# Peptides against a protein of PDB entry 3OIQ: the designs that were tried, part 84

Target 1, 212 residues: chain A of PDB entry 3OIQ
Amino acid sequence: KNRIFVSSSKDFEGYPSKAIVPVQFVALLTSIHLTETKCLLGFSNFERRGDQSQEDQYLIKLKFKDRGSERLARITISLLCQYFDIELPDLDSDSGASPTVILRDIHLERLCFSSCKALYVSKHGNYTLFLEDIKPLDLVSVISTISTKSTNSSKHSSSELISECDLNNSLVDIFNNLIEMNRDEKNRFKFVKLIHYDIELKKFVQDQQKVL

## One batch from the design tools (peptide; made by RFdiffusion4, then SolubleMPNN)

Design b1_p19_1_s1 (from b1_p19_1, 10 letters changed)
Fold by OpenDDE base, seed 2:
Structure b1_p19_1_s1 (fold): chain B 212 residues (1-212), chain A 19 residues (1-19)
Amino acid sequence: as target 1 above (212 residues)
Amino acid sequence: KEIEELFEEVENLDLSSVF
């Protein structure tokens, strides 16, 4: 089955009430929820949804039903946190209990861009996204990609792969939404509060702010 | 609560055709 690129989590409202659909999207990691029985990742594009929380627009479940799936989930969380320099709380409980990790508002400190492959699974009008694959994206590479493609619409038609245009448009939309949040005095998000806020990110944001 | 209920209902989906 062809994988569908999803630009908005609102697209799922139009999806079949009983289906299995392979999807892919790009979003910022906003939350991690790892307990003894569940593993969830929250992602957002920060699209305006009225007065609703802009966090966790894409809630993705990792399979967590047996020792093998639990181990894979824990390794996935560890590798993501290592890649993004996210400090995990040392839940070295001296009791051989599985570490519990609950992180929220990750985007307030770090821009964790991620390309996610998931299965949309629905039953009786309800749905869940199951993680198939995750690729963390380097922020410098994201900035360079947006900055260079503003001039080169080269239509490279290569068949069954997600349009490079769809990826770029989603990355631009995320930055535009973050710029709007940064301008809002009521919004907690501020670029200057990011741990990795540097001269390159500052310059990029200033240049994008002139286009909006 | 709604999110937890959604997760329990989908747990019983036959994913054998996908995994």
Scores: peptide ipSAE 0.051, ipTM 0.671, DockQ to the pose 0.063
Fold by OpenDDE base, seed 1:
Structure b1_p19_1_s1 (fold): chain B 212 residues (1-212), chain A 19 residues (1-19)
Amino acid sequence: as target 1 above (212 residues)
Amino acid sequence: KEIEELFEEVENLDLSSVF
């Protein structure tokens, strides 16, 4: 089956009550929840949903049923956190207690853009997203991609059917949502509070604010 | 809370076709 690009986690409200659907989306990492029994990653595009929380709009489960899947989940978290400069406790500790990691509101300190491949699995209207693959995105590359606005429909590779347009539109929408949050005095999100807030990000935000 | 309950309910799904 072809993988579906998802622009909103509301799209899942219209999905079949009994299905397995390969999906892909781009979002910011908002939370990490690793315990002895489960591993969850929270993501958001910060789409306005009325009075609902804007964090963890995409809650993704990692398989955590055996020693092999648990090890893969810990390695995935370690590599993701190494890429985004997120400090974690040592996950490899030979101490017979697996370390618990609970991180929330990651987007308040770091913009962790990620392209996620997942399986939507539903039964009787309930669903779970299971992680298949994750690609962290470099912020400089994201800024460059949005700034260059692809007039070049380069016909390269009809095999990854996620249009460069769908990715670019979702990245633009995320930044627009962050700009709106930054303008709201009640919102905790502020670009100037990001640890990696530099001259490039500052200039990009200022230029995007003029288009909105 | 509702999302955690959904994860527990869907955890009991036969995922043999997925994993």
Scores: peptide ipSAE 0.045, ipTM 0.663, DockQ to the pose 0.089
Fold by OpenDDE base, seed 4:
Structure b1_p19_1_s1 (fold): chain B 212 residues (1-212), chain A 19 residues (1-19)
Amino acid sequence: as target 1 above (212 residues)
Amino acid sequence: KEIEELFEEVENLDLSSVF
């Protein structure tokens, strides 16, 4: 089955009420919820959704039903946090309780761009996104990709490749949304508050702000 | 609450054929 690129989590409103659809999207990691019984990752592209929180637009479940899946989930979280330099609360509590990790608003401190493959699974009109694969994206690589985007909208509808164009469009849209959030005095998001705010990101944001 | 209920409902899907 061909994997569908998803540009908005609103696309799921049009999806079948009973289906399994392999999907892919790119978004910012916004939350991590790891407990003894569940593992969830929140992602957002920060598309405007009225007065609703722009966080967790893509709520992705990791399978957490057996020791093997729990281990995989915990390793996935550890590797993501290591990649993005996210400090996990000390998992080394000498109390043999599985550490609970609840992180929210991750995007306020770190831009954690992620390419996710998931299974859309619906039943009775409800759906869950199950994580199949996650690729963390390097911010420098994201900036480079956006900056080098050839304006060649080649309408090559080759039916099998998630177009590099769709990925690049979504990355641009995310940055545009972040620029709008940064301009809003009421929005908590500010580029200058990012821990990794550097000269390259500053320059990129300044250059994008001139086009918007 | 609605999200948690949604997860509980979909957790009962036999995903053995999917994974």
Scores: peptide ipSAE 0.047, ipTM 0.668, DockQ to the pose 0.088
Fold by OpenDDE base, seed 5:
Structure b1_p19_1_s1 (fold): chain B 212 residues (1-212), chain A 19 residues (1-19)
Amino acid sequence: as target 1 above (212 residues)
Amino acid sequence: KEIEELFEEVENLDLSSVF
């Protein structure tokens, strides 16, 4: 089946009430919920949804049904946290209890851009998103990708249904949404509060703010 | 709670054909 690029989690409101649809999106990691019984990743593009929380717009379930899937989920969380330099609460509870990780509001400290492949699975109008694959994106690479597209519309070949345009448009939209959040005095998000806030990110944000 | 309930209802899908 062809994979569909999703620009908004509202797109799922129009999806079939009984389906399995392979999807892909790009978003910021906002939450991690790892317990003894479940593993969930929250993502957001911070699209305005009225008065609803802009966090966890994409709630992605990791398969957590057996020891093999649980191990894969735990490894996935560990690798993501290592990549983004997310401090996990010390898993060294001397109790042989499975480590519980509950992280929220990750975007307030770190911009964790991720390209996600998932399965939309619905029954009776209800749906879940199951993680198939996740690629963490380097922030410098994201900034470079957005900055270079202002000059080179070179026709690269139409063989994947996911155009390089869809990914880049979504990355631009995320930054625009973050700029709006940064301008809002009521919003907790501020670029200057990011742990990795550097001269490059500062310059990029300042240049994007002139276009908005 | 509502999101957890949605997951429980969908967990009864035979995901063996999906994964």
Scores: peptide ipSAE 0.047, ipTM 0.666, DockQ to the pose 0.067

Design b1_p19_1_s2 (from b1_p19_1, 9 letters changed)
Fold by OpenDDE base, seed 1:
Structure b1_p19_1_s2 (fold): chain B 212 residues (1-212), chain A 19 residues (1-19)
Amino acid sequence: as target 1 above (212 residues)
Amino acid sequence: KEEEELFEEVENLDLSSVF
């Protein structure tokens, strides 16, 4: 089946019951939940949903049923956190208890842009997203991609690639949502509180604020 | 078999235990 690009987690409200659908999206990492029995990643595009929380709009489950899947989950979390400069406890500790990791509101300190591939799996009106693949995105690369407004639609017609237009639109929408959150005095999100807030990000935000 | 295991895991989702 062709993989579907998802621009909003509301798209899943229209998805079929009793289905498996391969999907892909781009979003910010908002939470990590690793226990002895489960591994979950929260993502958000911060789309306004009325009075609902804007974090964890995409709750992605990693397979966690056997020693092989548990090891793959721990390696995935470790590599993701190494890429985003997120400090974790040692996950490989020979001391019989797997460390519990519970991180929330990651977006308040770090903008962790990620391109995700997942399986949408539905039954009896409920659904789960299972992680198939994750690619962390560099913030400088994200800023450059939005700023250059690629008019060069190189038609790389491979059914496996996110269209450059879909990726760019989703990245712009995320930044616009973050700008709105930053303007709201009640919102905890502020660009100036990001650990990696630099001159480049400051300039980019100031330039985007003039277009909104 | 793998698809059936994924469908069974959807029924066992206690999302209330995550938050």
Scores: peptide ipSAE 0.223, ipTM 0.790, DockQ to the pose 0.831
Fold by OpenDDE base, seed 3:
Structure b1_p19_1_s2 (fold): chain B 212 residues (1-212), chain A 19 residues (1-19)
Amino acid sequence: as target 1 above (212 residues)
Amino acid sequence: KEEEELFEEVENLDLSSVF
């Protein structure tokens, strides 16, 4: 089945009931929920949705049914947190109790851009997204990709035909949404409160603000 | 078998624990 690129989590409102659809999106990591029985990742593109919270627009479930799937979930969380410099408690507790990790509002401190592959699974009017693959994106690489209007189709591997245009458009939309949130005095998000706020990000935001 | 297991997990998503 062809993988569908998703630009908005509203697209799922039009998806069929009782279906399995492979999807891909790019979004910011907003939450991590790891308990004894569940592993969930929250993502958002911060698309305006009336009075609804803009957080966790994409709630992705990791398989967590047996020791093998639990181990894979914990390794996935550890690798993501290592990549984004997110401090976790040691998940390797010798004490036999798996540590609970609940992180919220990650986007208020760190911009954790991620390209996600998932299975959309629907039944009885509800749906779940199951994680298939995740690629963390470096912020410097994201900024460079938006700033360089796509002139270099570098011929690396003809097998992932997600249009570089769909990815780039979604990254631009996320930054535009963050700029609007930063301008809103009621919104908690501010670029200057990011732990990694530097001169490069400051300049990029100032240049994007002149186009909006 | 694997598709049926995925469909059963959709009903067990208590989203009230994430908010």
Scores: peptide ipSAE 0.223, ipTM 0.792, DockQ to the pose 0.857
Fold by OpenDDE base, seed 2:
Formats: structure tokens, sequence, C-alpha cells
Structure b1_p19_1_s2 (fold): chain B 212 residues (1-212), chain A 19 residues (1-19)
């Protein structure tokens, strides 16, 4: 089955009540929930959904059923945190207890752009997204991709890649939503509070703010 | 088997217990 690019988590409201659908999206990492029994990643594009929280619009489950899947989940979390310079609380419990990690509001300190492949699985009117693959995106590369209006359709001839247009549109929409949040005095998100806020990001945001 | 296990995990997801 072809993988479907998802631009909004509202698209799932129209999906079948009993299905398995391979999907792909781009969003910001907002939360990490690792316990003894589950591993979840929250993502958001910050699309306005009325008065509902804009966090965790894509709640992604990692398989966590046996020692092999648990180990893979922990390695995935460790690698993501290393890539985004996210400080994990000291996992050095000298007790052979599985480390618990609960992080929220990650986007308030770090813009963690991620390209996710997942399985949409629905039953009895509920659904879950299972992680298949995750690619962290470098912020400098994201800024360069949006800034270069690449009319160059690189013909990457694999039927499983996101169209360059779908990726670019989603990245632009995320930044536009962040700019609106930054302008809202009631919103906690501010670009100047990001740990990695530099001259390049400042200039990019100032240039995008003139178009909105 | 793998598809059935994925569907069973959806039934066991009390999403209200996530946060």
Amino acid sequence: as target 1 above (212 residues)
Amino acid sequence: KEEEELFEEVENLDLSSVF
C-alpha cells in the first residue's frame, strides 16, 4: 500500500474505523513519555483546533511488549535526545528499575523538527499511531529548505518519499503557526526563549513575519 | 499475527491514562 502524507492530524477523523494505513508526517517533537510499561512521543504542527491544547496532536506509540521492543524504544529516545541536545534526567538509578522519562513542552526550549513514518491502526472508533521510522531534521537545513524556493523537483524516483512540495508546505505551516503563537501575549511560546535562538533563526523569523 | 497484535494494542490503550 502507498504511504499517505498527512498535513493535519484532523485527516484521521475521516479514516476508516477498522484499518491499518501507513502514514508519514512532519512535526515538532512536543513530549516524551517513557515508563516501565509504555513509550509515547508527542508531536505537533500547532494547527489551531479552537481552545484545545495544540500539543501532542500526533501521539505516537513505540512497541513496548518485550525486552527487545523495550530496548529499541529506549535506544530511540536516547538517540533523539542526543540529536536535539535534550538533557535526560540521570537514568542512573543503581536499582535495576527501568528508567522513567516524562518530558513536556519540548517546543518551548527547542524546535525538534522530525519526519515520522507510522502505522495508523484503528478499531472500535479509536485509533493509535505506531512508530515505524523517525528522522530528526536539522533546524539550519529546515530554514534553508524554506528560504530556498526550490522549484528544483529532484526526481527522487522512490514511490515512498514525501513530495518536496508536501514537506515544504508542512514546514512553512509550522513556522507560520509558531509566528502566530509568538505574537500572542497569552501563548507561552516565544522564539527568544529557545536555547538555540541565534542570529540566523532571528533573521529568518523576522523575514517570515513580514509575509504574514 | 502481527496485525492482530496491533489491533489488540488499540483496545488496551486507555489514552485517558497517558497524561
Scores: peptide ipSAE 0.221, ipTM 0.789, DockQ to the pose 0.741
Fold by OpenDDE base, seed 5:
Structure b1_p19_1_s2 (fold): chain B 212 residues (1-212), chain A 19 residues (1-19)
Amino acid sequence: as target 1 above (212 residues)
Amino acid sequence: KEEEELFEEVENLDLSSVF
């Protein structure tokens, strides 16, 4: 089945009941929920949804039904946290209990851009997104990708590949949404509060702000 | 089997501890 690129989590309102649809999106990691019984990742594009929280617009479930899937989930969380320099609470609690990790509002400290492949699974009007693959994106690479208007129309004529245009448009939309949040005095998000706020990100934000 | 398991996991989604 061809993978569908998703630009908004509202797209799922039009999706079939009782379906399995391969999807792909790019978003910021906003939350991590790892317990003894489940693993969830929250993502957001920060698309305006009225008075609803802009966090966790994409709630992605990792399979967590056996020792193999649990191990894969824990390794996935560890690798993501290592990549984004997210401090996990000491997993070395002497209690022998599986470490519980509950992180929220990750985007307030770090911009964790991620390309996600998932299965949309629906039944009885409810749906879940199951993680198939995750690729963390380097912020410098994201900034370079947006800044370089890629004139490379590589005609990859496979209906299964994300158009470079779809990825770039979604990355631009995320930054535009973050700029709007940064301008809102009521919003907790501020670029200057990011741990990795540097001269490059500052310059990029200033240049994007001139276009909005 | 695997598709049926995925459909069963949609019904058992407890979000009460996330939100």
Scores: peptide ipSAE 0.223, ipTM 0.792, DockQ to the pose 0.898

Design b1_p19_1_s3 (from b1_p19_1, 8 letters changed)
Fold by OpenDDE base, seed 5:
Structure b1_p19_1_s3 (fold): chain B 212 residues (1-212), chain A 19 residues (1-19)
Amino acid sequence: as target 1 above (212 residues)
Amino acid sequence: SEEEELFEEVENLDLSSVL
């Protein structure tokens, strides 16, 4: 089945009420919910829905029903947090209680860009997104990709390529939304409060602000 | 089937209701 690139979580409102659709999107990691029985990842592009930007627009469920799926979920969380320098309690504690991890508003401290592959699964007017694959994106690589307007359409095989245009447009839209949030005095998000706020990110934000 | 299991796991998840 061809994977569909999703630019907005609103696209799911038009999806079939009983389907399995492979999807892909790019968003910021906003939340992690790991308990004894559930594993959820929240993502957002910070698209405004009315007066507020919504957090956790893409709530992604990890399979968490057996020891194998639980282990895969914990490894996924550990690797993501290690990549983004997110401090976690030791998930491998020999104490037979799996540590509960509840992290919110991750985007207030770190820009955790992620390319996600998921299954959209719908039934009776409800849907769930099941994680298939996740690729963390390096912020320097994201900045370079937006800045260079990559014209190198290397024609690799036709069925699973997100156009470089769709990826770049989504990354630009996320930064535009973050710039709007940063300009809003009521919004908690500020670029200067990011732990990784450096001269490169500062310059990039200043240059993007001139194009808006 | 794996597809049937996924359809059984469909829930309307809101983080505000889970947290």
Scores: peptide ipSAE 0.337, ipTM 0.841, DockQ to the pose 0.580
Fold by OpenDDE base, seed 1:
Formats: C-alpha cells, sequence, structure tokens
Structure b1_p19_1_s3 (fold): chain B 212 residues (1-212), chain A 19 residues (1-19)
C-alpha cells in the first residue's frame, strides 16, 4: 500500500474501522512516556480544535512486548533525546527496574521537529499509531526549507510518494500555529522561552509574522 | 501473523488521559 501523508490528526476520523494504513506526518515532539510496560511519543502540529490548540494530537506507540522491542524502544528514545539535547535519566542503571521517563510540554523549551512513519491500525472503532520510523529534523534545515520556496523540482525520483510540497506545507502550518500561540497572551508557548532561541530563529519568526 | 498481532495491540488511547 502507498504511504499516506497526514496533515491533520482529524484525518483518522474518516479512516476505516478495521484497517492497517501506512501513514507519515511531520510534527513537533510534545511528550515522552516510557514505563515498565509502555512506550508512547506525543506529537502535535498545534492545529486548532475550537478555541484551543491541542497537544499530543498524534500519540505514537512503540512496540513493547518482549525484551527485543523494549530495548529498541529505549534506544529510540535515547537517540531522539540525544539529538534534541533532552536530558534523560540513565536508562542503563544496573538497578533491574526499567527507569520511568515522563516528559511533557517539550515544545515549550525545544522545537523538536520530527518526520514520523507509522502504521495506523484500527479495530472496533479504536485506532493505534505504531511507530515504523522516525527522522528528527534539524531546525536550521526546517527554517531554510520554508525560506527557500521549493522551486527545486530536482527530479530525484525518490519513490517516496510524499510530495516535498506536503512536508513543506505542514512545516509552514506548524510555524503559523506557533506564531498564533506566541501572539496569544493566554498561551504558555513563547519563542523567547525556547532554550535554543537564537538570532536566526528570531529573524525567521519576525519575517513569518509579517506574512500572517 | 504480524498483522494479527497489531490488531490485538490496538488500544483506546484517550490522548487526554494517557499523559
Amino acid sequence: as target 1 above (212 residues)
Amino acid sequence: SEEEELFEEVENLDLSSVL
């Protein structure tokens, strides 16, 4: 089956009640939930649902059924946190208790852009998104990609059916949503509170704010 | 099958209550 690019978590409301659908989206990492029995990653594009922006719009489950899948989940979390400079407790503690990690509101301190490949699996009107692959995106690369209107139809026939346009549009939408959140005095999100807030991000946000 | 295992692992994840 072809992989479907998802621009909204609401798209899943229209999906079949019993299916497996390969999907891909781009979003910000908002939460990490690692326990002894479960591993979840929360992501959001901050799409408005009524008057409120939603956190954790994409809840992604990592398989956690055996020692192999548990190890893969812990390695995945460790590598993501290393890439985004997120401090984790030592996951390798010789104390035979698997460390519990609960991180929330990650987007308030760091913009952790991620391209996620997942399996949408539905049964009896419920669904779960299972992680297949995750690519962390560098913020400088995201800013450059949005700033350079993709006129480079470089005909790299990458057989990835996902248009470079779909990715770019979703990245723009995320930034627009963050700009709106930043303008709202009631919203906790502020660009100036990001740990990595620099002159480049400041300039980019100021230039995007003039277009909105 | 791997597909059957995935269908058994489907949860009603209330996105508001899991975190």
Scores: peptide ipSAE 0.381, ipTM 0.864, DockQ to the pose 0.567; fails the geometry check
Fold by OpenDDE base, seed 4:
Structure b1_p19_1_s3 (fold): chain B 212 residues (1-212), chain A 19 residues (1-19)
Amino acid sequence: as target 1 above (212 residues)
Amino acid sequence: SEEEELFEEVENLDLSSVL
């Protein structure tokens, strides 16, 4: 089945009941929930949805029902956190207690851009997104990608170029939403509070702010 | 089947109820 690019978590409101649909999206990691029985990742594009929280618009479930899936989930969390320099408790501690990890508002300290592949699975009017694959995106690479594509609008209509345009549009939309959040005095998000806030990110934000 | 398993694990996850 062809994988569908999802630009908004609202797209799922139009999805069929009792279906399995392969999807992909790009979003910021906002939360990690790892307990003894569940592993969830929260992601957001920070699309405005009225007065609702803009975090966790994409709640992604990792399989966590046997030792194999649990191990894969723990490894996935460890590698993701290692990539983004997120400090975790030791998940491999021989102490027989499965470490609980609850992280929220990750985007307030780190911009953790992630390209996700998931299965949309629906039943009885509910749905769950199951993680199939996750690719962390380097912020410098994201900035470079947005900065370079603003200059190369050459209309070559191949199906492969659609997914790359969709990815870049979503990355631009995320940054635009973050810029709006940064301008809002009531919003906790501020670029200058990011641990990795550097001259490159500062310059990029200043240049994007001139277009908005 | 793997598909049946996925359909059994479908829940409406509200983060406000899980976190």
Scores: peptide ipSAE 0.338, ipTM 0.840, DockQ to the pose 0.581
Fold by OpenDDE base, seed 3:
Structure b1_p19_1_s3 (fold): chain B 212 residues (1-212), chain A 19 residues (1-19)
Amino acid sequence: as target 1 above (212 residues)
Amino acid sequence: SEEEELFEEVENLDLSSVL
């Protein structure tokens, strides 16, 4: 089956019941939930949904049923946190207790852009997204990609099944939503509160704010 | 089957109830 690119988590409201559908999206990492029994990753594109929370619009489940799947889930979280410079409590405590990690509102401190592949699985009017693959995206590379959208399709390798247009549109939409949140005095999100807020991000945001 | 296992693991995940 072809993988479907998803631009909104509302698209799932129109998806078939009792189905398995390979999907792909780009979003910001917003939460990590690792317990003894479950591993969940929250993502958002911050699409406006009336009075609903804009957090955790994509809730992704990692398989967590045996020692092999649990180990893979923990390694996945560790590698993501290392890439995004997220401090985790020491997972290597010789205390035979599985470490619990609960992180929320990650987007308030760090912009963790991620390209996710998942299986949409539906049953009895509910659905779950199961993680198949995750690629963290570098913020400098995201900014450069949005800024250069006006000149030269450099044909980098035909191996990613994503339309370069769909990826770039989703990245622009996320930044536009963040700019709107930053302008809202009631919204907790502010670019100046990001740990990695630099001159390059500042300039990019100021230039995008003039177009919106 | 692996597909049957995935259908059994479908939950109504509301983070407001889990967190």
Scores: peptide ipSAE 0.361, ipTM 0.851, DockQ to the pose 0.581

Design b1_p19_1_s4 (from b1_p19_1, 9 letters changed)
Fold by OpenDDE base, seed 1:
Structure b1_p19_1_s4 (fold): chain B 212 residues (1-212), chain A 19 residues (1-19)
Amino acid sequence: as target 1 above (212 residues)
Amino acid sequence: DEEEELFEEVENLDLSSVL
């Protein structure tokens, strides 16, 4: 089946009440929930949802049913946190309690852009998103991609059914939403509070703010 | 809490048609 690019988690309200649909989206990592029995990743594009929380708009489940899937989930979390410079407790401790990791509001300290492949699985009108693949995105690469409006990619990558346009539009929308949050005095999000706030990000935000 | 219940209800779906 063709993978569907998802621009909003509201798109799932229109999905069949009994389906398995391969999807892909781009969002910021907002939360990590790793317990003895579950592994969840929260993501958001920070779209306006009225009075609803803008966090965890995409709640993604990692399979956690056996020692093999638990190990894969722990390795996935470790690799993501290593890539984004997120401090974790030692997940490999031979102390017979599996370490619990609960991180929230990750976007307030770090912009963790991620391209996620997932299975939308629904039954009786309910759904779950199961992680299939995750690609962390470098912030400098995201900024460069938005700044270089790709009007000239006439070269064959005919194997991923997601247009370069869909990715770029979603990245622009996320930054626009973050700029709106940064302008709101009531919103906790501020670019100047990011640990990695540098001259490149500052310049990019200032240039995007002139277009909005 | 409500999200956890949704995950348990859907977790028992046969994924063999996609895997």
Scores: peptide ipSAE 0.153, ipTM 0.712, DockQ to the pose 0.083
Fold by OpenDDE base, seed 2:
Structure b1_p19_1_s4 (fold): chain B 212 residues (1-212), chain A 19 residues (1-19)
Amino acid sequence: as target 1 above (212 residues)
Amino acid sequence: DEEEELFEEVENLDLSSVL
């Protein structure tokens, strides 16, 4: 089946009520929910949805049914947190209980850009996104990709079904939404509160703010 | 069937526990 690029989580409102559709999107990691019984990742592009929370617009489930899937989920969370320098709470290693991790509002401290492959699965008017693959994106690489008007299709391997245009447009839209949130006095998001806020990010934001 | 197992997981998803 061809993988569909998704620019908005509103696209799922038009999807079939009983289907399995392979999808792909780019978004910021907003939450991690790991318990004894489930593993969920929240993502957002911060598209305006009226007065609703802009967090967790893409709620992705990791398979968590047996010791093998639980181990894979825990390794996935550990590797993502290591890549983004996310400190996990000290998991009480001395209780033979599975460690619980609940992180929210991750985007207030770190911009964790991620390219996600998932299965959209719907039944009885509800849907779930199941994680198939996740690629963390480096912020310097994201800034470079947006700043370079890439008219040069570098022939990177024929296996990524995403148009370079769809990826770039989604990254631009996310940054534009973050700039609007940063301008809103009521919004908690501020670029200057990011742990990794540097001169490069400052300059990029200042240059994008002149275009908006 | 792996597809049937995915559909059963959607039915068992209490989304009210995540919001």
Scores: peptide ipSAE 0.237, ipTM 0.788, DockQ to the pose 0.769
Fold by OpenDDE base, seed 3:
Structure b1_p19_1_s4 (fold): chain B 212 residues (1-212), chain A 19 residues (1-19)
Amino acid sequence: as target 1 above (212 residues)
Amino acid sequence: DEEEELFEEVENLDLSSVL
């Protein structure tokens, strides 16, 4: 089956019951939930949804049923946190208790852009997203990609089934939503509160704010 | 079947623990 690019988590409201659909999206990492029995990642595009929380619009489950899948989940979390400079408690404690990690509101401190491949699985009117693959995106590369919106289709191999257009549109939409949140005095999100807020990000946000 | 295992895991999502 072809992988579907998803621009909004509302798209799943129109998806079939009792189906498995390979999907792909780009979003910000908002939460990490690792316990003894579950591993979940929250993501958001911060699309306006009335009075509902804009966090965890994409709740992604990692397989967590045996020692092999649990180990893979923990390694995945460790590598993501290492890439985004997220401090985790030592996962290697010689105490035979698996460490619990609960992180929320990650987007308030760090913009963790991620390209996710998942399986949409539905049954009895409910659905789950299972992680298949995750690629963390560098913020400087995201800013560069949005800023360079015309001229170098560098023919890097046809194996990433994402329309470069769909990825770029979703990245622009996320930044536009963050700019709107930053303008709202009631919203907790502020660019100036990000740990990695620098002159480059400041200039980019100021230039995007003039177009909106 | 790996597909049937994925369908069983949908019912076991207690979302109340994430809120």
Scores: peptide ipSAE 0.240, ipTM 0.793, DockQ to the pose 0.829
Fold by OpenDDE base, seed 5:
Structure b1_p19_1_s4 (fold): chain B 212 residues (1-212), chain A 19 residues (1-19)
Amino acid sequence: as target 1 above (212 residues)
Amino acid sequence: DEEEELFEEVENLDLSSVL
């Protein structure tokens, strides 16, 4: 089955009932929910749905049914947190209980850009997204990709229906949404409050603000 | 069937702990 690039979580409102559709999107990691029985990742493009930008527009389920899937979920969380310098609450609970991790509003402290491959699965008017693959994206690489307006479509991946244009457009849209949130005095999101806020990100945001 | 198992998990998706 060909993988579909998804630019908005609203696209799923038009998706078929009782289907399995391989999808891909790029978004910011907004939440992590790891319990004894569940593993969920929240992502958002911060597309405005009414008066507020919503977090967790893409709620991605990890398989968590057996020891193998549970181990894969825990490793995935650990690797993502290591990559983004996300401090996990001390997993050193001597209590023998599986560590519970509940992180929300991750985007308020860190811009965790991620390219996700998932299965859209629908039944009886409900759907879920199952994680197939996740690639964390480096912020410097994201900034570079947007800034260079890649004229070099290297013709070398005729197998992914996802154009370099679709990825770039989604990354631009995310930054535009973040700029709007940063301008809103009522919004908690501020670029200057990001732990990794540096001169490069500052300059990039200032240059993007002139194009909007 | 792996596809049937995925469909059963959609019905059992309790989001009340996250929302």
Scores: peptide ipSAE 0.239, ipTM 0.794, DockQ to the pose 0.871

